Peptides against a protein of PDB entry 3WG5. Designs and how they scored, part 40

Target 1, 218 residues: chain A of PDB entry 3WG5
Amino acid sequence: LAKNIVYVAQIKGQITSYTYDQFDRYITIAEQDNAEAIIIELDTPGGRADAMMNIVQRIQQSKIPVIIYVYPPGASAASAGTYIALGSHLIAMAPGTSIGACRPILGYSQNGSIIEAPPKITNYFIAYIKSLAQESGRNATIAEEFITKDLSLTPEEALKYGVIEVVARDINELLKKSNGMKTKIPVNGRYVTLNFTNVEVRYLAPSFKDKLISYITD
Target 2, 218 residues: chain A of PDB entry 3WG5 as posed
Amino acid sequence: LAKNIVYVAQIKGQITSYTYDQFDRYITIAEQDNAEAIIIELDTPGGRADAMMNIVQRIQQSKIPVIIYVYPPGASAASAGTYIALGSHLIAMAPGTSIGACRPILGYSQNGSIIEAPPAITNYFIAYIKSLAQESGRNATIAEEFITKDLSLTPEEALKYGVIEVVARDINELLKKSNGMKTKIPVNGRYVTLNFTNVEVRYLAPSFKDKLISYITD

## One batch from the design tools (peptide; made by RFdiffusion4, then SolubleMPNN)

Design b1_p11_2_s2 (from b1_p11_2, 6 letters changed)
Fold by OpenDDE base, seed 3:
Structure b1_p11_2_s2 (fold): chain B 218 residues (1-218), chain C 218 residues (1-218), chain A 11 residues (1-11)
Amino acid sequence: as target 1 above (218 residues)
Amino acid sequence: as target 1 above (218 residues)
Amino acid sequence: TSFYPIDFETV
């Protein structure tokens, strides 16, 4: 019985154009092998809005399910990471992680203070994040509060409020709990039922370029 | 007679957080030496709005005049580069350079097409660029058209329309032509008359980190 | 020379 492959890759750090390249490469590899899914272990404080939107679009165009897994314990899907998660086919979180805090900013001033986004930009991202939540059948009210209240949630709260689908300690528990779930958004125009009954986990490593960029930006 | 020092540094490529670090470092060095001014040789296709706004703020907080010089021939101060220029104490351009094309975008789609910014964001940047132009006594109508018409200008046109202050072939011609000009914005709350009669030009080199980042992003 | 319009804000 040909084992269905599930890919696992790690994306850590700020969301940038290089992060897009990582997502694109990882998803492309998994697509080429007709994987059952790819799990992206995500740990991000946030990053660029442009890169974030491109990543969301890339996920939505994926030929296979893309699962965002906020992992390991202590990690976060903060700001841009929350948008990416909400744009994905399934969200999982490990205990001791967080999601939310999505208020857009223009940047940091010289004294390290946040430069606030104008209401027009903030309102755009409110509409955008609510759209992502609604399209995925997730809690759009909480998604809005990720911006308006700068709300952050625990995995248990996020699950309770219908922001995420799974709380899992590791990849094996994630596969077990997500088995038989439908994707929250379409894959190639269809909602897919995840089948993790007979799968092989295959880990993808970052490229040399990815390692170099991470080393420079961290 | 203690020669007044004028620093010259190069900033090339996309406007990012690393570009901010370069501006900050270069200006700080020049401030520490009580330089008459720093000239930034700028060649950029644009970049991040957050980094751009931070750079503008850093320039406006400078204890010495910051001159943006679009250089060498063939270079541009496109998009974010135009905002940076408009936020500076003096703008110069070499023949064969360009300025403008300031329409904000969300990013690029997977097919390489531009994702348009919503009207709210576009209007914000229209107001912002007009403010920079007005505060510096530069042509706010043309500044708006840099967005609304995606206008790009030659140095001669930019000078004619009152967008920039100097067209110069090299640093020596720039110093000669800008000598006796008042800064277009305040330095430490005062408009400064540039005195380049008895100056030494001191070139700043990019750090190893800057070179590495440039190599990776280019 | 690839022209890059202003990319807006960090989320």
Scores: peptide ipSAE 0.025, ipTM 0.274, DockQ to the pose 0.249; fails the geometry check
Fold by OpenDDE base, seed 5:
Structure b1_p11_2_s2 (fold): chain B 218 residues (1-218), chain C 218 residues (1-218), chain A 11 residues (1-11)
Amino acid sequence: as target 1 above (218 residues)
Amino acid sequence: as target 1 above (218 residues)
Amino acid sequence: TSFYPIDFETV
């Protein structure tokens, strides 16, 4: 029987419009091949809120399940990365990773200090992150605390609190554990049960542009 | 005879992925109605390089001419705004506006000082901005100096140096002056001669989301 | 005129 395809791609570094382009490219490739899912290995300290919102929207519009996998050990889905994860069809984390710390900032001042976002912005992102959590059936209280307390969680804590769905050491364990899980948000209006019983794993490499952008932003 | 449509929309504030969404939405509306062109009234201090690059790509992929109009008087196409303008089918500026100051930065430090971009990033954007200028038949030397000298130009200087195509006080003067001009980049692989002799001007308002994002980022 | 340089800020 023809094997279903699971794509795996890596997104590392700041969440920017280039990161949007990476997400869009990777998801589009997987959509074109009618993949069973795409797994995005995410390692981000955060980035731009606007790029993040576009990425979330792109994930929500995906014709296939998009799994965010905080990987490898030592990686994070910090700030914008947490929002992206909460907007995805399934969240996985490797042991030794982190998620959270979602307080919006305006930027850094000249001395490297954070310029705090005005309350209006903070409240907007509180409402937004809670919406993402609620829409995905994840812990909206913890999602709010990612902002209000700048909370960061381990994979074990995130799983325990119902923020994420899977803790996995590698892609094989992720596929094994997520097999038979329903997506936390709809794919084309329907909750999809993941079927990873007979899959071919295909790795997507960064484009030359992606590598250059990553090199420029890292 | 049925009037050709020219859309006019405003983009104000930081260039972000929300700004990308605004560009995409506005251009898409104008494309759907087979407009003769869309004029984007741009007032930006700059923003994210990645969002900027996505916006440039979106403009380059437009099915209709996209005219960047630095407007109103007192507005700027600074930093990312200059790149966007250089990536567009035609650049216009109102009297009392500015263009340039394109030096990339990593951000602001805690004391509000600029964190300088490493030479590799600066050199990448030099190559990129020169490419935009060359592709559009605009002054690539001045485009480089927007970075290397952090140069800002008046409309009169920008026109004189061959950075822009039109100085206009308002939309009516812009339409009058740009009528019969060829686009500086192709539309669907062809340089288009603008025909504004019998046009209906339609203004696009920001969406509720656009207004909220603008309110959050301003 | 507040020039915001191309910023790589992490939100």
Scores: peptide ipSAE 0.023, ipTM 0.259, DockQ to the pose 0.154; fails the geometry check
Fold by OpenDDE base, seed 2:
Structure b1_p11_2_s2 (fold): chain B 218 residues (1-218), chain C 218 residues (1-218), chain A 11 residues (1-11)
Amino acid sequence: as target 1 above (218 residues)
Amino acid sequence: as target 1 above (218 residues)
Amino acid sequence: TSFYPIDFETV
């Protein structure tokens, strides 16, 4: 029986247009090989809203399940990372990671203060994040509070409140726990049952360009 | 026997000159009342280096022990927060919090990319963070790696590697676990043994100004 | 529109 492939790739750092390119490249490779899924190990403090929205769209257009895994311990899916996670087919978190803090800003002032987004922009992202939560059958109230209260959650809290689907210490535990789960959003119009019983894990390394960009942006 | 007082105050958000004012105000109140200690519940993604250095100096000049407590779950002492913690008399973390990611930057470009600090600045902060770790008897190698590897740690890892002193779920557990511990840096030239056996906990609320600034900066 | 990054700005 042909071993199903699960890809694993890492995305770390700020969400930018280059991060979109990474998502697109990784998902495309996994799509080409008809992988059972791709797991993205995500560690991000946030970033640009435009890039985030493009990444969410790219995930939702994926021909295969995309699992966002907040990893390693100490990592976060902060701000833009939360939106990306909520737009994905499954969210997992490692112990010692966090998710949330999604309030939009216009930028930073010279004094290091946040330039507040006008209410219309904040309300737009409230609607957007709630829609992502609703579409994925996740807690839309908490998703809203990620903005309105700048809420951050532990994996255990996020699981308990129905924001995420899995708490896992490593890829093997993630595969084991998510085996037989349905995707929270459709893949090509269908909710897919994940099959991780006979999988080969393939790691996708960052390209030289990816490494260079991370080096420049970190 | 007169009950010893322990103050608890919260500092959340970006580290700025206003954050310095908060630290100064809170510590001054606790100093005036000859408190056994002040616990600062810290949740910060980072901020300005100048403000951070001033805060560290203010803590080191405190007439009473200043405990940095990364709290609540989901909070972080990221970047500037790590320096502040390493400059303090005791570091505690709640489960589900993080510490680290200390690489200095010049700022953000219009595209959302980080503007890298020149090597001379990075090396300055490597020396600075190592000095804070060494002075406090904490792991200077890990402190350096908070910059060079942009390392983030869980409470358990940070404790294990000798970066922090306490993992605690709440103030009561913190007081219990830190009772009888020596400060990691001197208070008025002396390492103080913390006495939390008969303490009254007093909470300091943010001023109206503090709330306004946080509202503007969040 | 931007989202919160972890930031350590040098002066």
Scores: peptide ipSAE 0.024, ipTM 0.259, DockQ to the pose 0.201; fails the geometry check
Fold by OpenDDE base, seed 4:
Structure b1_p11_2_s2 (fold): chain B 218 residues (1-218), chain C 218 residues (1-218), chain A 11 residues (1-11)
Amino acid sequence: as target 1 above (218 residues)
Amino acid sequence: as target 1 above (218 residues)
Amino acid sequence: TSFYPIDFETV
């Protein structure tokens, strides 16, 4: 009986063009091996809107389910990470993680103060994040409040409010809880029921380039 | 007679947070040594709006004149580079360089196509780039057209239209031509007349971190 | 935890 393969990879740090490359590489590997899914362990404080939107698009174009797992405990899917999660086929969070804080900014001033985005930019991202939530059948009101109130949620709150689908302590619990769930967005135009019975978990390591970038951004 | 020091540094590649760090480092060194000015040799295809705005702010807060020099021949101050230039105390271009192409985008799709910025973002940057041009006494109409028409100019055109102040082949010609010019924006609240008589040119090298980042982004 | 809010790319 051909073992269903589930890939697991880690993406940590700021969402940048390099993060896109990581997503693309990881998803591509999993696609090539006809994996049942890929789980991306995500820990990000946020990052670039462009890279975020590209990552969302890459996830949406995936030939296999992409599960965003906010992991480990203490990790966050903050800002861009929330958008990425909302654009994914399934969101999971570990206990002690957070999601939200999606207020767009233009950057940081020299004194480290936030440069506020103009209302029209903020409103753009409100519309965008709401669209992601709506398309995935997730809570669009809370998605908006991630911006307008800079709201951050616990896993339990996020689950309760219908932002995420799973709270899990580890990969094994995630696989167990998500087994039989339908993807929140289509895979190749169809909603897929996840099958995590008799799965082989394969971990993908960061490339040498990925490691080097992470070392510089830390 | 205390030799006037002019620092020269190179910034090449995408405008990112790391580029901000380079600007900050270079300007800080020059400020600490009470340099007459710093010349930043700029070659960029563009980059991040946030980083760009932070760089502009850092330039505007400089205790010394910051000259943006689009260099060498073949270099560009494209997109974010144009904004940075317009935010600076003096703009110079080498022959065979370009400036402009400031149309904001949301990023690149997976197929490499541009994701258009919404009109409200575009209009924000129109207002912003016009403000930079106006504050510096540069051509705000052309600055707008850098966005609305994705206009790119030669050094001669940019000079003719009052976008830039100097066309120069090298640092020596730049110093010669810019000597006695007033800064286009204030330095510590005052317009400064540049004095490049009997100057010592000091070149700043990229830090080890800067080199490592450049190696990864190339 | 330094929030890195979403930034726009000017290309």
Scores: peptide ipSAE 0.053, ipTM 0.334, DockQ to the pose 0.321; fails the geometry check

Design b1_p11_2_s3 (from b1_p11_2, 6 letters changed)
Fold by OpenDDE base, seed 5:
Structure b1_p11_2_s3 (fold): chain B 218 residues (1-218), chain C 218 residues (1-218), chain A 11 residues (1-11)
Amino acid sequence: as target 1 above (218 residues)
Amino acid sequence: as target 1 above (218 residues)
Amino acid sequence: TSFYPIEFETV
């Protein structure tokens, strides 16, 4: 029996193997408690492709709906964050946030210039991001343009183009607007209708390790 | 005037942006003191491609010879470590170490299986590793096989095939054997003949930040 | 010896 509990956790900073551990820990806690969903408040400039792919897979294997919420105002789901969002059960954004800018790079040169990814890598990520969009019934053309045009969208644009499902100012508005929505991908082989009537919101705090890693990577 | 000083520093663990900072810091200290060379005792299972490429570039821009020493016995210059070594002015290995196994992967799946890199990525790194070998006058065929065959070599094999320049049990033997060798790549546009006659060996300690990062990534 | 893959960044 699903407890009328929705978990909320924050993931901020670069997408790394440590970010995967955060996602895994948070989702596992929510799964163990039979939560109705977990909301991940995401604020990321991007990060590692492998960690991103593992996070997407972890979300897809979740026994509960995982909602990516680009929050607070000023936050972004940039680069790796966009892929993670597109791999999730529901995407929400707060006003004043952004999504996109997914062009893969090999890194930064010593002068801070971007080392361009070879066309071969770019094409791989185009295929990958389009698959995430298609599987979730989101706009695959825009997903491709996140790479090919390095496109960034506002919440209103992302909603309009069918990249995201909700624009919400806070958790309460998110719960209200997403109540009765179906997940964009299956949970345990079925599309779930979200039920946020009379839910208890529980906040998951970062571990000491999470805080320490954030302190070192900032 | 070069001071008769050789710096020795240790870099252990995954190749990350923090590892780049270690290389940069250590090389900068040795440059500022006009050291005859810096020896980096390297022990790495691999890591990030971007950090690796930046480290290679930092070594190539060094005002002093950078010697990669795979040390101690049991250490490896695996994956990213092989690229770094091939980009350096001189490679040494201790008996009981290894080099190679450079197959690029996208990461590990949740079950711990390797996510294979698309052929396009593999081909990029083949071209890159071959360029490093060619530029340094090292065996480009073996460099390619580090990827295509996931080849790992002993110090004796690596020396025999012209991948490395020195097999040495310790710093003293390394200094003795490398004395009078020319760098395999230029330092400030010229090949340098190493002069390790009557050198003072100075050990650089890891910073507190380096220790903390190592503690978190282990 | 856990070999770590060469990993790619996404911007």
Scores: peptide ipSAE 0.031, ipTM 0.474, DockQ to the pose 0.346; fails the geometry check
Fold by OpenDDE base, seed 3:
Structure b1_p11_2_s3 (fold): chain B 218 residues (1-218), chain C 218 residues (1-218), chain A 11 residues (1-11)
Amino acid sequence: as target 1 above (218 residues)
Amino acid sequence: as target 1 above (218 residues)
Amino acid sequence: TSFYPIEFETV
């Protein structure tokens, strides 16, 4: 029986246009191989709104399920990372990770102080994050509170409140727990039942370009 | 008589955090040498709002006059570049350049279409750009129209409408025309009269880091 | 933990 392939790739650091390129490349590879899914191990403090929105759109346009996995322990899907997760087909978190803190800012002043976004910008992102939550059948109230209260959740809380679908310690536990789950958003217009019964896991490495950019931005 | 020094530096490309670092470095060098002014030759299609606001703040905190010069012919101070110019002590443009087109966007979709900013964001930047214009005694109505009408102006129009102070073909003409002008915003809390009667022009080169980043972002 | 703001691009 031809083994269904599941790809795993890591995305770490700030959400930028280069991060978009990584998502696009990884998803494209998985699509070309007709993978059962791709799992993105995500660790981000946030980043750019434009790149974030483009990543969400790329995920939503994927021909295969895209699973966001906040991993390893100590990782976060903060700010832009939460939006990306909420735009994905399934969210998983490892124990000791966090999700949330989505309040938009305009940037940092020279003194390191946050330049607050005006209420108008904040309200836009409230509407946007709520839409992502609603479309995915996730907790839109908590999604709003990620902004309005700068709320951050543990994996256990996020699962309890219906923000995420899986808490898993590793890829094997993730595959086991997510097997038979329906995607939270459609794939090619249909909700897909994940089938991880007989899968081969393939890891994707960052390109040389990805490594170089990561080195420059760190 | 100790010659007054005027520094000239070039900033080209997207407005990013790296562009901020360039502004900061260049202004700091000019401050340390007690320069009469620094002229920044600017050519930008725009960029990030955060970096833009930080650059404006850095200019406003400068201990010496910062002159934004849209140069060479064919250059633009588009979007973020216009905000930076409006936040500066003096704006000059070379013939064949442009200024304006300041409508904020959220980014580009995968199909290259613009993702429009919500009215709330647009209104924030309208207020912001108007404040910059008002503080500098420049045309706040035109500043608003840079957003609301996506207005772009020629140097001649920008001068006519009181958006900029100088049209100059080169640095020598700029120095000649701006000599004796008052800064449009204060330097260390005071409006300064520019004195370019007996000046030495010193060009600042981009650092190796600046060159590397420019090469990666282009 | 340096949270990077959701940055709005101004074109």
Scores: peptide ipSAE 0.029, ipTM 0.341, DockQ to the pose 0.355; fails the geometry check
Fold by OpenDDE base, seed 1:
Structure b1_p11_2_s3 (fold): chain B 218 residues (1-218), chain C 218 residues (1-218), chain A 11 residues (1-11)
Amino acid sequence: as target 1 above (218 residues)
Amino acid sequence: as target 1 above (218 residues)
Amino acid sequence: TSFYPIEFETV
């Protein structure tokens, strides 16, 4: 019986247009190979709103399930990373990771202080993050509080509050726990039941460009 | 008589945190050498608001005059570049360059369409750009219209409207024309009269990191 | 770890 393929790729660092290109490349490879899913091991402090919104849209347009996995332990899906996670087909977190802190800002001043976003921007992103949560059947109240309280959650809290679907220590536990789960958003108009019973895991390496950008942005 | 030093450096491409690092590095070198001024040859389509605001603040904190020079012909100080220019001690443009188009956006959608900024963001940047213009004694009405009309100006128009101070074909003409001009904002609390009568021009090359980022972002 | 909140661009 032909093994279904699951791709695993890493996205680390600030969310930028290059992060979009990484998502697009990884998802496209997985789509072309008719993978059962792609798992993105995400570790981000956040980044650009535009890149984030494009990534969310790219995930939502995916022909296959996109699983955001906050990994390894010590990683975060902070700020833009939380939006990306909430826009995905399934969220998993490793123990010792975090999600949240979604307050939009205009940037950092020279002294490292936050330049606060105007209330209308904050309200825009409140509406946006709540939409992502509602569309995915996740906790829209907590999604709002990721902004209004700058809330960050542990995997256990995020699971408890219905922000995420899985806590898993590694890819094997993730595949085991997510097997038989339905995607939280549609894939090509349908909620897909994940089938990880007989899968081959294929790791996608960062491109030379990805490595170079990571080296420069880290 | 010891020649006064004028540094010249190039900043090209999108305004990012790396562009801030370039500005900071270049200005710091020029400050440490007690340069008469630094000229930044600017060619940018725009970029990040945070990086832009930090660059403006870094320029305003400079111990020496920072001259923004939109150069070479065909270059632009678009969007964030206009804010940076308006935040500087002197603006020069080469013939065949442009300045303006300052409408803030949230980003680009997947189809390349602009994601419009909420009115409060637009109003914030209207207030900000007008403040920069007012503080520098430049045309605050045109600065506002760079946003509200997405206005772009030629060097001749920008000079005519009091947005910029100099039109110059090259560094030598810039030095000649700006000699004896006062900075449009203070340097260490004082408006400085530029002295370019007996200067040595020193070019600062992009660092390896700068070259790498340019290569990746271009 | 400095969280980078969602940053806006000026076009």
Scores: peptide ipSAE 0.032, ipTM 0.430, DockQ to the pose 0.339; fails the geometry check
Fold by OpenDDE base, seed 4:
Structure b1_p11_2_s3 (fold): chain B 218 residues (1-218), chain C 218 residues (1-218), chain A 11 residues (1-11)
Amino acid sequence: as target 1 above (218 residues)
Amino acid sequence: as target 1 above (218 residues)
Amino acid sequence: TSFYPIEFETV
């Protein structure tokens, strides 16, 4: 009986074009091996809207379920990370993590102050994040408040409000709790029931390029 | 008689947060040495709006004139590069370069197709680019058309239309032609008359970090 | 924790 494979990879740091490359690489590997799913351990303070939107699109185009796991404890899926999570097939969070804080900004001034996004941009992202939440059957009101109130949630709050699907301490607990869950968005046009019975977990390492970029951005 | 110093540095590639760091570093060095000006040799296909806006702000806050020089031949100040140029104290272009193509996009889809920016974002950047042009006494109508028509101009056209101030083949010609010109925006609240008589040209090299990032993004 | 805001690209 061919063991179901679940891939696990880490994406840490700012969401950039390089982060897209990581997502693409990891998902592609898992797709090629017909994995049951890929779990992306996500720890991000946010990043770039463009890269975020591309990542969301890449996830939505995945031939396999993509699970975003905010991990380890202390990690966050902040800003862009929240959008990515909301665009995914399943969201999990470890205890002691956070999600939210999605208010778009135009950048930081030289003094480190935030340059506010104009209402036009803010409203665009409100509409966008609400669409992600709605499409995934998640709480669109809270998704909006991630922007309008710059709201951040604990895993327990996020679960309670229907933003995420699983709170899990580790990969094993995640697999156990998510087993039998349906994806929140379609995989190849169909909602998939996750099967994590007798799963082989395979870890994907960052490429040399990924490591180098991370070293420079840290 | 203390020789007037003009710094020259290169910024090549996509406009990113790292590009901001380059601008900041280069301008800071030139400021510390009380240079007459800094010339940034710019070759960019564009990049990120946030980084662009921060760069524009950094230029506008410069204690010395910042001259954007689209160089070498074949280079462009495309998209974000155009905004940066329009935010600067003086724009020069080498023959065989281009400026414009400022239509904002949200990114590239996985198939490489452009994701169009919503009208709200496009209109924001129209207003922004027009403001840069107006503040610098440059052609705001053409600046708008850089977006609405995705217009690109030759140096000769850009000069003719009042988008740029100088067409020059090299640094020496640039210094010669720009000598006695007033900055198009204030330096420390005052329009400065450039003095490139008996100037020492000092070239700034990329930092080790700059080189490493460029190597990874190429 | 410095949240990096969502920035959009200008092409």
Scores: peptide ipSAE 0.031, ipTM 0.417, DockQ to the pose 0.328; fails the geometry check

